# Ledger of designs, part 114: peptides against a protein of PDB entry 5EFW

Target 1, 141 residues: chain A of PDB entry 5EFW
Amino acid sequence: TTLERIEKNFVITDPRLPDNPIIFASDSFLQLTEYSREEILGRNARFLQGPETDRATVRKIRDAIDNQTEVTVQLINYTKSGKKFWNLFHLQPMRDQKGDVQYFIGVQLDGTEHVRDAAEREGVMLIKKTAENIDEAAKEL

## One batch from the design tools (peptide; made by RFdiffusion4, then SolubleMPNN)

Design b1_p26_3_s3 (from b1_p26_3, 9 letters changed)
Fold by OpenDDE base, seed 3:
Structure b1_p26_3_s3 (fold): chain B 141 residues (1-141), chain A 26 residues (1-26)
Amino acid sequence: as target 1 above (141 residues)
Amino acid sequence: TSFEESRELALKNIAEGVDQSEVIEL
């Protein structure tokens, strides 16, 4: 069957380029963040951070990129208009057949509250599955 | 270049129906 369009909040970044810029963003991501595609392509995703974004959580994301590993965190992000939202965020490397990292996949699940317990576990499963779907779709190209 | 390769991948993902977003050149 034909792959269904992935209607989720996600980006693809290129760690081989200076400052690991966004090279692809889904329509849903643009709608969530209130940015145009022109405003974000070629930029590092740090523009989503603001005053209440936890710096220790941001360091976990940076460490995952540096170590070429996956990470799942929940952090405060901001839209272009300055609206705060909780971002349940999953990041994982996209590797070639040799195992070398080519890209990163970032998937976002937004909410008005910090999710806990069963709701958090369900959200994590969803965003991880979404990332795997993106990875498989990209590898088939 | 690395940039050209990355852009090509993004375009292919759109073409394969991962996302139907309009492609904007940088």
Scores: peptide ipSAE 0.025, ipTM 0.589, DockQ to the pose 0.065
Fold by OpenDDE base, seed 5:
Structure b1_p26_3_s3 (fold): chain B 141 residues (1-141), chain A 26 residues (1-26)
Amino acid sequence: as target 1 above (141 residues)
Amino acid sequence: TSFEESRELALKNIAEGVDQSEVIEL
């Protein structure tokens, strides 16, 4: 499908299933996080968090899910091997024709450092555009 | 895998007892 052709780090989650699990992950996301598809499908994405993940930032993500809104944050995530990376993360709801939330789209931009100013703005524009492309591709499913 | 196959695998894993929490986080 057109969805599978998007070569970016992203997941789709289903808030209608127990604990809003990942139901789709891009190949790039699997490579980034060092997990297999079988290891993560059906799980909540919280397994990417660890000791240095800022809990206030995680709360912003949770609040956005609860309120069915979009959010953009930067947080520390961990790979399967325990390697830390900075994640510029964008989440937005995917709505059906009736306006009801069907899925959430999560897009990740990984880095070795927290990005600021122009670099952050550029990254935000990129991941938001990617989320829109995913949303459009998913409408064809 | 297709989106549908991916979702089906997720459902299978849930049914097989994948660890879950009452708190939704990403």
Scores: peptide ipSAE 0.533, ipTM 0.834, DockQ to the pose 0.542
Fold by OpenDDE base, seed 1:
Structure b1_p26_3_s3 (fold): chain B 141 residues (1-141), chain A 26 residues (1-26)
Amino acid sequence: as target 1 above (141 residues)
Amino acid sequence: TSFEESRELALKNIAEGVDQSEVIEL
C-alpha cells in the first residue's frame, strides 16, 4: 500500500482501543527501536521511555492526545538494547470526513544529540511533512 | 504487512494481555 511505502520512522495508534495502542509501525521504526512487530503492536508507545526521559515533555504528549491536538517535542528514548537517542517527535490526530479522531500519527526523527536552531527547524518541517503524507495515505484504507 | 493485518494483530495481542503498561503515552 501507499502507507507501507513511506520509508520513515512512524507509528499509527488507535485512541478508541484501550490505552491508545500502536496498531501500525513502519519497518524503519522497528529498525530504529530494535523491537519486533509482535513486541510493539497492541502496546502503548511508552516502552520507548526510560530514566532520562523528561516527564514534563511526556505530559505534553499526553495532554495533546487527551485534547486531540498536535504536538512536537524532543525527548530521550531508548532502544530495546538500552541505547539512548534524542527523538524529535511529532504527533497529530487523523480525522475522518466528519472531523472525528480515528487515529494518531506519530513520526520520529532520531539523533545522537538534541537538535537546535536551523537543524531543529529542518527536522520539524520534515516530520510534519511526513505526517501529512501518512494522513493522505491512510485515507485510502 | 497490510494495515488491516497489522490492526488485527494488535487486537489479538491486546486480547492476549500483551499490554499491561502504566499510564504514559508516546
Scores: peptide ipSAE 0.534, ipTM 0.835, DockQ to the pose 0.599
Fold by OpenDDE base, seed 2:
Order: sequence, then structure tokens, then C-alpha cells
Structure b1_p26_3_s3 (fold): chain B 141 residues (1-141), chain A 26 residues (1-26)
Amino acid sequence: as target 1 above (141 residues)
Amino acid sequence: TSFEESRELALKNIAEGVDQSEVIEL
């Protein structure tokens, strides 16, 4: 499908299921995080968090979910092997034709360092564009 | 895998009691 052809780090979650679990993950996301599909599907994405993940940033993500809004943040995430990376993360709701939230789209841009200024703006534009592409592709589902 | 297959696997894992919490975080 068009969705599967999007070669970016992303997940789709279902807020209508217990604990807003991941219901789809891109191959790139699995490669980035070092998890298998079986290990993450049905789980909340919080498994990416660890000791150095900023709790206030996590709360921003939670608030966006609760309010059914988009958010863009940078936070420390961890791979399965415990490697840290800076995740420039964008989350947005995927709505049906009636405007009801069906899913959330989470897009990740990984980096070894926190991105700033022009690099951050470029990254934000990229992940937002990716999220829109995912949203459009999901209409084919 | 297809979206449908992915969703089915997710549902299976949920039904099997895979890691869940009352606190929603990403």
C-alpha cells in the first residue's frame, strides 16, 4: 500500500484501544528502535523512554493526546539495546470524514544530538510533511 | 506487513495482556 511505501520512521496508534497502543510501525522505525514488530504492536510507545527522557516533554505528548491535538517535541529515546538518541517527534491525530479521531500518527526523526535552529526547523517541516503523507495514505485503508 | 495484518497482531498482543498501563504516554 501507499502507507507501507513511506520510508520514514513512524507509528500509528489507536487511542480507542487500551493505553493507545501502536497498531502499525514502519520498517524504518523497527530498525531505529531495534525492536521486532511483534515486540511493539499492541504496546504503548512509552517503552522508548528511559532515565534521561524529560518528563515534562512526555507530559506535553500526553496532553496533546488527551486534547486530540498535534505536538512537536524533542526527547531522549532509547533503543532496545539501550542506546540513546534524540527524537524529534511529531504527533498528530488522524481524523475520519466526520472529524472524529481514529488514530494518532507519530513520526520520529532520530539524531545523536539535539537539533537547533535551521536544522530543527528543517526537521520539523520534514516530519510534519511525512505525517501528512501518512494521513493521506491511511485514507486508502 | 499490511496495515490489516499489523492491526490484527496488535489486537492479538493486547488480548494476550502485553504491556499496558493506565497512563497514556508516547
Scores: peptide ipSAE 0.532, ipTM 0.833, DockQ to the pose 0.549; fails the geometry check

Design b1_p26_3_s4 (from b1_p26_3, 10 letters changed)
Fold by OpenDDE base, seed 2:
Structure b1_p26_3_s4 (fold): chain B 141 residues (1-141), chain A 26 residues (1-26)
Amino acid sequence: as target 1 above (141 residues)
Amino acid sequence: TSFEESYKLALENIAKGIDQSEVIEL
């Protein structure tokens, strides 16, 4: 489908299921995080967090989920092998035709360093555009 | 992997209790 053709790091989560689990992960996301699909589907994405992940940033993500809003943050994530990376992360709700939140779309732009200024703005535009592409592709589901 | 297959696998994993977490975070 069009969804599977999106060659970006992203997941789709289902807030209607226990603990808002990942229900879809792109191949790129699996490659980035070094997890298999079996290891992550059905789980909350918090497994990407680790010792240096800023808890205040995580709370912003949680607040966005609770409030059913979008958020864009940068946070330290960890691969399965324990490798740290800076994740420029965008999350937004996917709403059904009634306007109710059906899923959340999470898009990840990985980097070895925190991005700022023009690079950050460019990254934000990219991941937001990706999220919109995912949202449109998901309408075909 | 199709969305449907992924969703099905997610449900199966949930049913198995793969994730024991209770706090919603990403």
Scores: peptide ipSAE 0.582, ipTM 0.858, DockQ to the pose 0.553; fails the geometry check
Fold by OpenDDE base, seed 3:
Structure b1_p26_3_s4 (fold): chain B 141 residues (1-141), chain A 26 residues (1-26)
Amino acid sequence: as target 1 above (141 residues)
Amino acid sequence: TSFEESYKLALENIAKGIDQSEVIEL
């Protein structure tokens, strides 16, 4: 199956382009967020933020991008229709053989509430493993 | 590939000025 049909919520962004736009989105991500592929490709993912999105958490994401590191956070995101969801979000750089950053991989686990304790740890392990699988698959395309 | 096609479409959308937002990622 194509990357698009992987049954996980994820995007790939290009930090080498202006404003780190989305260059790839999975079908599941489009279904979750209620956007078409044409509506989001070429855009920065900030369109998912809204009034209740914690700015301190967003700053952690920005710092990870600027420092070319991974980060895992939970934040409020919004669908196209304005529905709120909790996004357990993992971001990590995709590097070439020289160690230079080429892309970022973002993986989302959605929920109706903030996850805690064992459920959070399980979710984090899942989205991190998913990101690694995407990294391996994308390098071969 | 699907990846290459998506990348091309992303570049085209950037050139069309679809994204004019100023704030940070996801």
Scores: peptide ipSAE 0.121, ipTM 0.711, DockQ to the pose 0.588; fails the geometry check
Fold by OpenDDE base, seed 1:
Structure b1_p26_3_s4 (fold): chain B 141 residues (1-141), chain A 26 residues (1-26)
Amino acid sequence: as target 1 above (141 residues)
Amino acid sequence: TSFEESYKLALENIAKGIDQSEVIEL
């Protein structure tokens, strides 16, 4: 499908299921995080967090989910092997024909450093555009 | 892997009880 051909780091979650689990993960996301599809499907994405992940930033993500709004943040995530990376993360709701939230789309841009200024703006534009592409592709499902 | 297969696998894993973490989202 068109969704499966999007070569970016992303997941789709289902807030209508207990604990808002990941129901789809891109191949790139699996490569980035070093997890298999079996290890992550059905789980909440919180397994990417670790000791240096800022809890206040995580709360912003949770608030966005609870309020069914979009959010863009940068936070430290960890791969399966324990490698740290800065995740420029964008989350937005995917709504059905009735306007109800059906899924959430999460897009990740990874880096060794916290991005700032022009680099951050460029990254934000990229991940937001990716999220829109995913939203459009998912309507075909 | 198709979306349908992915969703099905997710449901199967949920049924197995694979996640009870207390940490917040991505």
Scores: peptide ipSAE 0.582, ipTM 0.856, DockQ to the pose 0.617; fails the geometry check
Fold by OpenDDE base, seed 4:
Parts: sequence; C-alpha cells; structure tokens
Structure b1_p26_3_s4 (fold): chain B 141 residues (1-141), chain A 26 residues (1-26)
Amino acid sequence: as target 1 above (141 residues)
Amino acid sequence: TSFEESYKLALENIAKGIDQSEVIEL
C-alpha cells in the first residue's frame, strides 16, 4: 500500500481507543526502537520515554493531543535496550472529511544529538512533509 | 504489515490487556 511504502519512522495512533494506542508502526520505527509490532501495537507510545525525557516537553505533546493540534518537539527517547536517542518528533491529527480527528500521526527523526538552527529546520520540514504524506496515504484506506 | 492487519493486532493486544504506561507519547 501507499502507507507501507513510506520508508520513514512513524506511528499512527487512535485517540478513539483507550489511551490513544499505536495502531500502526512503520518498519523503520520498529528498527529504530528495537521493538516488534507485537510488543507495541495497542500501547500508548509513552514506553519510549525514560529518565532523561523532559517532562515539560512531554506535556507539550499531551496538550497537542488534548487540543487536537500539531506539535513539533525534540525529546530523549529510549530503545528497548535502553539506548538513548534524540527524537525530533512531529505529531499532527489526521482528520476525516467531516473534520473529526480519526488518528494522530507521529513522525520521528532520530539522532545522536540535539539539533539546532538549519539542521533543525530541515528536519522539521522533512518530518512535517512525511506526516502529510502519511495523512494522504491513510486517507486512501 | 498492512494497516488492517496492524489495527487488528492492536485491538487484539488491547483485548489481552497489554501494559499501557502512565505517561503520554514518544
């Protein structure tokens, strides 16, 4: 499918289900995070957080979900093995033809370090574009 | 894995009561 062809790190979550669980994860995302689909599908993505994940940043994500808006942040995430990585993360709602939120799209650009300036801007543009591609692909389902 | 298969698996896992952590998203 078109969705499956998007070779980026992303998940789709369903806020209409309890605790906004992951309902789809790209192969790249699974590789990045070191989880299997069986381990993560049906779970809220919070399992990627850990000791050094900034709680204020997490709250920004929460607020975006609650308000059904988009957000872009950088935060520390952890792989299954406990490896830290910087996640340039973009979240946006996917809306149906009526304007109701169906899903959230989460796109991750992973890195070993926090990015700033031009690199950050480029990353943001990339992950936002990816999110739009996912949105369009998902609408075809 | 197709979207449909993924969604189905998600539902199955939810039904199994798989651990859902306390704090929101990645």
Scores: peptide ipSAE 0.581, ipTM 0.857, DockQ to the pose 0.597; fails the geometry check

Design b1_p26_4_s1 (from b1_p26_4, 11 letters changed)
Fold by OpenDDE base, seed 5:
Structure b1_p26_4_s1 (fold): chain B 141 residues (1-141), chain A 26 residues (1-26)
Amino acid sequence: as target 1 above (141 residues)
Amino acid sequence: MEEKKKIEEEIKKRIEEFFEKLKKLP
């Protein structure tokens, strides 16, 4: 499928269900996070957070979901084995023909360090473009 | 407890419906 061909780290969540659970995850996302698909489907993505995850950044993500807006942040996330990584994360709503939010698309760019300046701008452009491609591919869902 | 089970079943249903739609995408 067009969606399956997107070789990027991403998830789709359903805000119309309690606690906005993950309903789809790319193979790359599973590889990055070291979880199986069965372990993450139906769960809120907060399991990626840990001791060094900045709570103010997490609140920005929550606020974007509540306000049905997009957000781009960098935060520390953790794999299943407890390895931490810097996640350049972009979240945006997927809307139907009526303009109502159906899903959220979350795209992750992993790194060993916090990115700045030109590298950050390039990463942001990449994950935003990826989110738009996913939105187009998933319009029929 | 009963409410939790209902929520879990609804989540499962929606996930299944989503994957069925995915199979139809090019």
Scores: peptide ipSAE 0.029, ipTM 0.548, DockQ to the pose 0.931
Fold by OpenDDE base, seed 4:
Structure b1_p26_4_s1 (fold): chain B 141 residues (1-141), chain A 26 residues (1-26)
Amino acid sequence: as target 1 above (141 residues)
Amino acid sequence: MEEKKKIEEEIKKRIEEFFEKLKKLP
């Protein structure tokens, strides 16, 4: 499928279901996080959080979901095996033709270090563009 | 317990519906 061909780390979540569960995950996301699709689908993405995940950053994500807005943050996430990675994370709502939120698109750019300055700007541009591409492709569903 | 199971079933249904739509995309 067009969505499956998007070789980026991303998930689609359904805010119309309790606890905004993941309903789609890219193959790259599965590889990054070391989870199977069966382990992820139907779960809230908070399982990626751990001891060093900044709670204030998590609150920003929560606020964006509640307010139906986009957000871009960097936070510590954990793989299934417990490996830490810096996640440059972008979340945006997918809206229908009426402007109602149908899904959220979450795009992850992984790294061993917190990115700053030009590298951060480039990463942000990349993950935002990826989210837009996913939004366009998913509108055919 | 029953309510939780009902929610889980609804989630599964929606996931399946979404995947069926994805499979139809070229």
Scores: peptide ipSAE 0.091, ipTM 0.635, DockQ to the pose 0.895
Fold by OpenDDE base, seed 3:
Structure b1_p26_4_s1 (fold): chain B 141 residues (1-141), chain A 26 residues (1-26)
Amino acid sequence: as target 1 above (141 residues)
Amino acid sequence: MEEKKKIEEEIKKRIEEFFEKLKKLP
């Protein structure tokens, strides 16, 4: 479908459902993570975490969800086959016309290395812009 | 505007699919 074919790694989650499950994933996200759509829909995105995932960074993500705020972090994630990658991750709430949080938008930029300095700033700008584009397209829900 | 509507319809579809899956749990 149109939404799935957006050429960016992203998911939409529903914090109004138990454990904030993924309700949508882009084709690019499925390719990145090596999961099928059926394997991930209805699950919390924590299945991407593994032994080298920094727990303090995971707590920042959890705190952002609980506080209904945005966050940008880098963390180790794992594909279905167990391949680790650095995930430059941006999460932000999607609000309705009343200002109530309905969903979260999660955008991922993958890499083999931890990104720093100018490259990090560029990556952050890209994933934030992607999240804003998705929000603008879906804000009437 | 048409593209926005298509995106909204897809999100709605995914939500519905999730709830249908949930109803099938024993």
Scores: peptide ipSAE 0.075, ipTM 0.581, DockQ to the pose 0.070; fails the geometry check
Fold by OpenDDE base, seed 2:
Structure b1_p26_4_s1 (fold): chain B 141 residues (1-141), chain A 26 residues (1-26)
Amino acid sequence: as target 1 above (141 residues)
Amino acid sequence: MEEKKKIEEEIKKRIEEFFEKLKKLP
């Protein structure tokens, strides 16, 4: 399917349910994180966090959810086996025709490797451009 | 369970349509 051809890792969460649980995950996300679909559905994505995950970055994600806004961050996440990876993460609310938030889309971009310095700025800029395109496309959903 | 599966499939479809739209953006 078109979705199977998407090399992007993504989840969909439902903020209308307690603790904003994952309700959908792409196959790529499952492969990256080493979890089965059954292990993650109905859970908050915080299970990817670990000792070296920056708490200030996690707070930015929380604030974006609470304020129903988008956010782009880079944070350390952990696979099921405990392998650390850098997650270049974009979060965006999916709104209905009335403008009410129905879901959040979390997209993990190809930053499985820590992008430092100029490359981080370029990656963030690329993601922001992608986010703008995403926002326009989301208005048509 | 059946309702959850139906919702998941609908969301999957909408996301697929979303990414197809993204590919068409300049």
Scores: peptide ipSAE 0.122, ipTM 0.648, DockQ to the pose 0.119

Design b1_p26_4_s2 (from b1_p26_4, 15 letters changed)
Fold by OpenDDE base, seed 2:
Formats: C-alpha cells, structure tokens, sequence
Structure b1_p26_4_s2 (fold): chain B 141 residues (1-141), chain A 26 residues (1-26)
C-alpha cells in the first residue's frame, strides 16, 4: 500500500485486540527487522526484544500503552537474524473523533549506538514528527 | 524547510490514501 511505502520505520498496533498486535508495518520497518510482513502482522512487537533489552524500559512502554499515553525511549532490539540495534522509539495513541484510543503509532529510529544530547533531540524530533504526520492524516479522514 | 514540508506532504498523502481505502473494507 502507499502507507507501507513511506520511507520511515513505523508500525500501527491495535490495542482493542488481544495483546495489542501489529496491524500495519512500513516496508522500512520490515527491512530493518528482517521479518516478512506475514511474520509480524497479528503479533505483539515484543518479538524485537532480547537478552540485552532493558526490562525497565520495556515497562515504560507497557505503562504508556496501559495508560493510553505517549512515550519515547531507547532500547536494544534484535533483528530476525539476532543482530542488535539501538531503537530510538516513540509510541503514541491515535484517537478517534470521540477521543477514544483507536490505535497506537510506533516509530523507530535505528542506530548502532545509544544516542544522547543533540543527536538524541534531533532523533526524537524526527520520530515524533513522523508520528504526528500519521495521526494528523488519520484525523482528517 | 521546503524539503521537510514536501516530505511531510507526501507522507500525509500516502497515509490519507491508505486510510481512505481502509474505510471501504467491510
């Protein structure tokens, strides 16, 4: 689809379904994670986690979902082949016209290193802007 | 920047197209 072709790493999940599964993934996300679309659709994104993924950071993500809030974190994720990458990750709810959470938007910025300071701020700005673009486009429909 | 604005517009257009199609699904 046209949405899949957006050259950003992002997913859309459905918190109204059991275990908040991925219902959409961009082509870039598939390339990053080395999974096929069939392998990830319908699954919770936790398959990206591994031994060195910080559990406290994961809990922050879980809390944001449960509380229907946004969160921005950096965490170790793993590709299908087991390659580690630092994921600068932003998650935010997509709400319907009534204000109810309909979906979550997850945007990923991959890197070989944990980023700080100006680099982090720039990355955060980028992934938040991407998420907002998705949200705003959806609201206009 | 102009480049950023253009990219945003492209993304939004693609997203709109996708969700419009999604609305037609049963």
Amino acid sequence: as target 1 above (141 residues)
Amino acid sequence: SAAAAAERARIEARIREFFEKLKTLP
Scores: peptide ipSAE 0.057, ipTM 0.590, DockQ to the pose 0.030; fails the geometry check
Fold by OpenDDE base, seed 5:
Structure b1_p26_4_s2 (fold): chain B 141 residues (1-141), chain A 26 residues (1-26)
Amino acid sequence: as target 1 above (141 residues)
Amino acid sequence: SAAAAAERARIEARIREFFEKLKTLP
């Protein structure tokens, strides 16, 4: 499918289900996080958080979901094996033709360090563009 | 509990529906 051909780290979540669980995960996301699809689907993405994940940044994500807005942040996430990575993360709502939120799209760009300046701007452009591509690819769902 | 089982079933049904729709997309 068009959606399946997007070779980026991303998930789709359903805010209309309890605790906004992941309902789709890309193959790249599974590879990044070291989980199987069965381990991911139906869970809230907070399992990626750990001891060094900044709680203020997590609150920004939660606020964006609650307010049905987009947000872009960098935070420490953890793989299944406990490996830390910096996640340049973009989240945005997927809306239907009436403007109602149908899903959320989360896009992850992983790195070994926090990025700034030109590298951050480039990464932000990439993950935002990816989110728009996913939105278009999933518009018929 | 019965409530927990029902909730899990709802989530799984939604996931299945999503993937079935996805399969029909080019």
Scores: peptide ipSAE 0.112, ipTM 0.628, DockQ to the pose 0.964
Fold by OpenDDE base, seed 3:
Structure b1_p26_4_s2 (fold): chain B 141 residues (1-141), chain A 26 residues (1-26)
Amino acid sequence: as target 1 above (141 residues)
Amino acid sequence: SAAAAAERARIEARIREFFEKLKTLP
């Protein structure tokens, strides 16, 4: 679809369904992770985690979902072929006009190394801006 | 910039269309 072709790595998940499954994934996300859309839709995004993924960072993500808050972290993720990458990841709730959580937006910026300083700040601004664009579009419906 | 704002608007429009379609699905 037209939405799927947006050149940003992002997913939309549905916390009202069991285990907060992915209900939308961009083409860029599929290319990054080496999965097909059929392999991803309906699954929790934890399949990207592996042996070197920091468990404390994963807990921060889980806590944000449980508390219905946003979070920004860097963590090791794995492609389908087992290739490691650093994921600068931003997650935030998508709320309706009443303030109730309808979805979560996850935005990913990939890299071969952990990013620091100005590069980190720039990446964070980019992924947050992308998430806000998605959120604002949904609120107007 | 104006170009950035225009691109944002295009993305938002595509997202709106997607969610409108989702509402029509069983």
Scores: peptide ipSAE 0.069, ipTM 0.579, DockQ to the pose 0.030
Fold by OpenDDE base, seed 4:
Structure b1_p26_4_s2 (fold): chain B 141 residues (1-141), chain A 26 residues (1-26)
Amino acid sequence: as target 1 above (141 residues)
Amino acid sequence: SAAAAAERARIEARIREFFEKLKTLP
């Protein structure tokens, strides 16, 4: 679809379904992670985690979901082939007009290394802006 | 920039299309 061709790494998940599964993934996300759409739709995104993924960082993500808040972190993720990459990750809830959480928006900025300072700030701004664009589009419905 | 604005608009439009379609699915 046209949506899938958006050249940003992002997913939409549905916390109203068991285990908050991915219900949408961009083509870029699939390319990054080396998974097919069939392999990931309906699954929780935790399949990207591996041995060197910091568990405390994962807990921050979990807490954000549980508390229905946003979070921005950097964590090691793994492609299907086992290649590590640093994921500058932003997650935020998408709320309906009543304020109830309908979805979560996850945006990923991939890199070969952990980023800091200006590069991190720039990346954060980018992924947050992407998430907001998705959220705003959905709220207009 | 104009390019950035156009890209944002494109993304937003496509996301809207997706969710509209989603609403029609059983």
Scores: peptide ipSAE 0.244, ipTM 0.751, DockQ to the pose 0.031

Design b1_p26_4_s3 (from b1_p26_4, 9 letters changed)
Fold by OpenDDE base, seed 4:
Structure b1_p26_4_s3 (fold): chain B 141 residues (1-141), chain A 26 residues (1-26)
Amino acid sequence: as target 1 above (141 residues)
Amino acid sequence: MEEEKEIKELIEERIREFFEKLSTLP
């Protein structure tokens, strides 16, 4: 589909299902994480976490989901092969016409280093804009 | 085990529904 081929790292999750599983992933996300689509669909995105993933940051993500709010964090994630990467991660809810949360959009900007200052601001702007674009593209669903 | 199977089936159904919607898009 056109949505899958968007050249950005993103997933769509369904918080209305148990454990907020991934229901959609971009090709770029699969390439980044080294997982097949079949391996990740239906699973919570926590499989990207590992030993050096900050638990407090993970809790922020969980809190955002529970509170149905957006969040932007940086955390260590792991590919299938165990490669570490810094993930500048933005999560925001997709709401229907009534304002009810239907999905979450998760956008990932990968890097070998923790980004700071201007680079972080630029990255945040990019992933937020990407999330908005995905939201608009998905409105036709 | 039954609950796990039921949840899995529900997830698969929702995924299918989502992709069916996507399939209507270019």
Scores: peptide ipSAE 0.189, ipTM 0.708, DockQ to the pose 0.795
Fold by OpenDDE base, seed 1:
Structure b1_p26_4_s3 (fold): chain B 141 residues (1-141), chain A 26 residues (1-26)
Amino acid sequence: as target 1 above (141 residues)
Amino acid sequence: MEEEKEIKELIEERIREFFEKLSTLP
């Protein structure tokens, strides 16, 4: 079903803390990245980056955070064991009732290949919908 | 940091509740 297809690899980060650390990670994210929750919480997500990660793409993510806007990119990430994967990544701010940014929601769609065309559009739709669902679930905090 | 811990726990609770709800849907 459509719901079963929703990607559940995600993190929540707190830009109000030093270096925008991960404050929540889904179980699926832990499985994907091969890290434990203890290894991830409190850290910036840059530990997923490695030698073949495009620095310009990373800068786009950083700029989006600094500008408090959303971004969608594809980049090479690495598991704890060093396995490379393509990450279709969507990041968007979570705002409070006043409109101030409290958190960021990061959603990951993993794959062995860079996705294009229809597959990319489908993936983007999926990760954006997931982010909206998470935002809705947390809006009353 | 105590407030941050509380917020984190609240977020995790809400997320868990959300996914539990989804598990009951097709």
Scores: peptide ipSAE 0.102, ipTM 0.625, DockQ to the pose 0.129
Fold by OpenDDE base, seed 3:
Structure b1_p26_4_s3 (fold): chain B 141 residues (1-141), chain A 26 residues (1-26)
Amino acid sequence: as target 1 above (141 residues)
Amino acid sequence: MEEEKEIKELIEERIREFFEKLSTLP
């Protein structure tokens, strides 16, 4: 589909379903993580975490979901084959016209390297803008 | 789930429309 072929790494999750599962993933995200669409749809994104994933950072993500707020973090994730990568990712709620949270949009920076300083700030701006674009497209849902 | 399918299709429609609009920009 057109949505899946968007050249950005992103997922959409549904917090109204048990355990906030992924309900959509872009082709780029699948390529990044080395999973098939069938393997990840309906699952919580925590399968990307592993031994070196910082638990405090994971808690920030959980808190943002629980409080229905946005968050931007960088953490170690793992591909299906077990390769580590640094994931700079932004998560924000998607609200309906009434202001109620319907979904979350998660956008991951292109690439797998750890970014710092100006590069990190630039990456954050990019993934936030991408999330805003997706939100704007789907705000009428 | 059927509801999931319907929601996905709606999301795809909205995003498709959005990016088609963007493609017309200089």
Scores: peptide ipSAE 0.072, ipTM 0.594, DockQ to the pose 0.074
Fold by OpenDDE base, seed 2:
Structure b1_p26_4_s3 (fold): chain B 141 residues (1-141), chain A 26 residues (1-26)
Amino acid sequence: as target 1 above (141 residues)
Amino acid sequence: MEEEKEIKELIEERIREFFEKLSTLP
């Protein structure tokens, strides 16, 4: 289902390390992006960007990380083979009991088209729910 | 640093387990 697919497309990054590298990637994310786990672990997710990726949108992501806030955007990403796709992307901080940011959760919904209106709202709801589920699971540590 | 690594590994493990649980959902 769409929900199942969305819930599987995610990464965890560590902003406490230089350049906020990916420390975990789901199998679905690897399949989507056509990278192996070894190729992406320890790297910043910017490798998904390419010529048609909107730089202003990328700045929103960077600003959210810097400000330790959540953000939801749509941007063009590229697979390893160079295939373009629209990524409905949600990012939110994972905080400890003291409220300090320890990680970021990034959830991706891939599509051939930019989603709008009801479809966008539905997608946003799904990826946010996925992020919250991941956050809840991680808080038990 | 060792503590950080341990925490990281634990988090990855828990998240992996969570992922597996999601994959079994109908």
Scores: peptide ipSAE 0.136, ipTM 0.635, DockQ to the pose 0.127

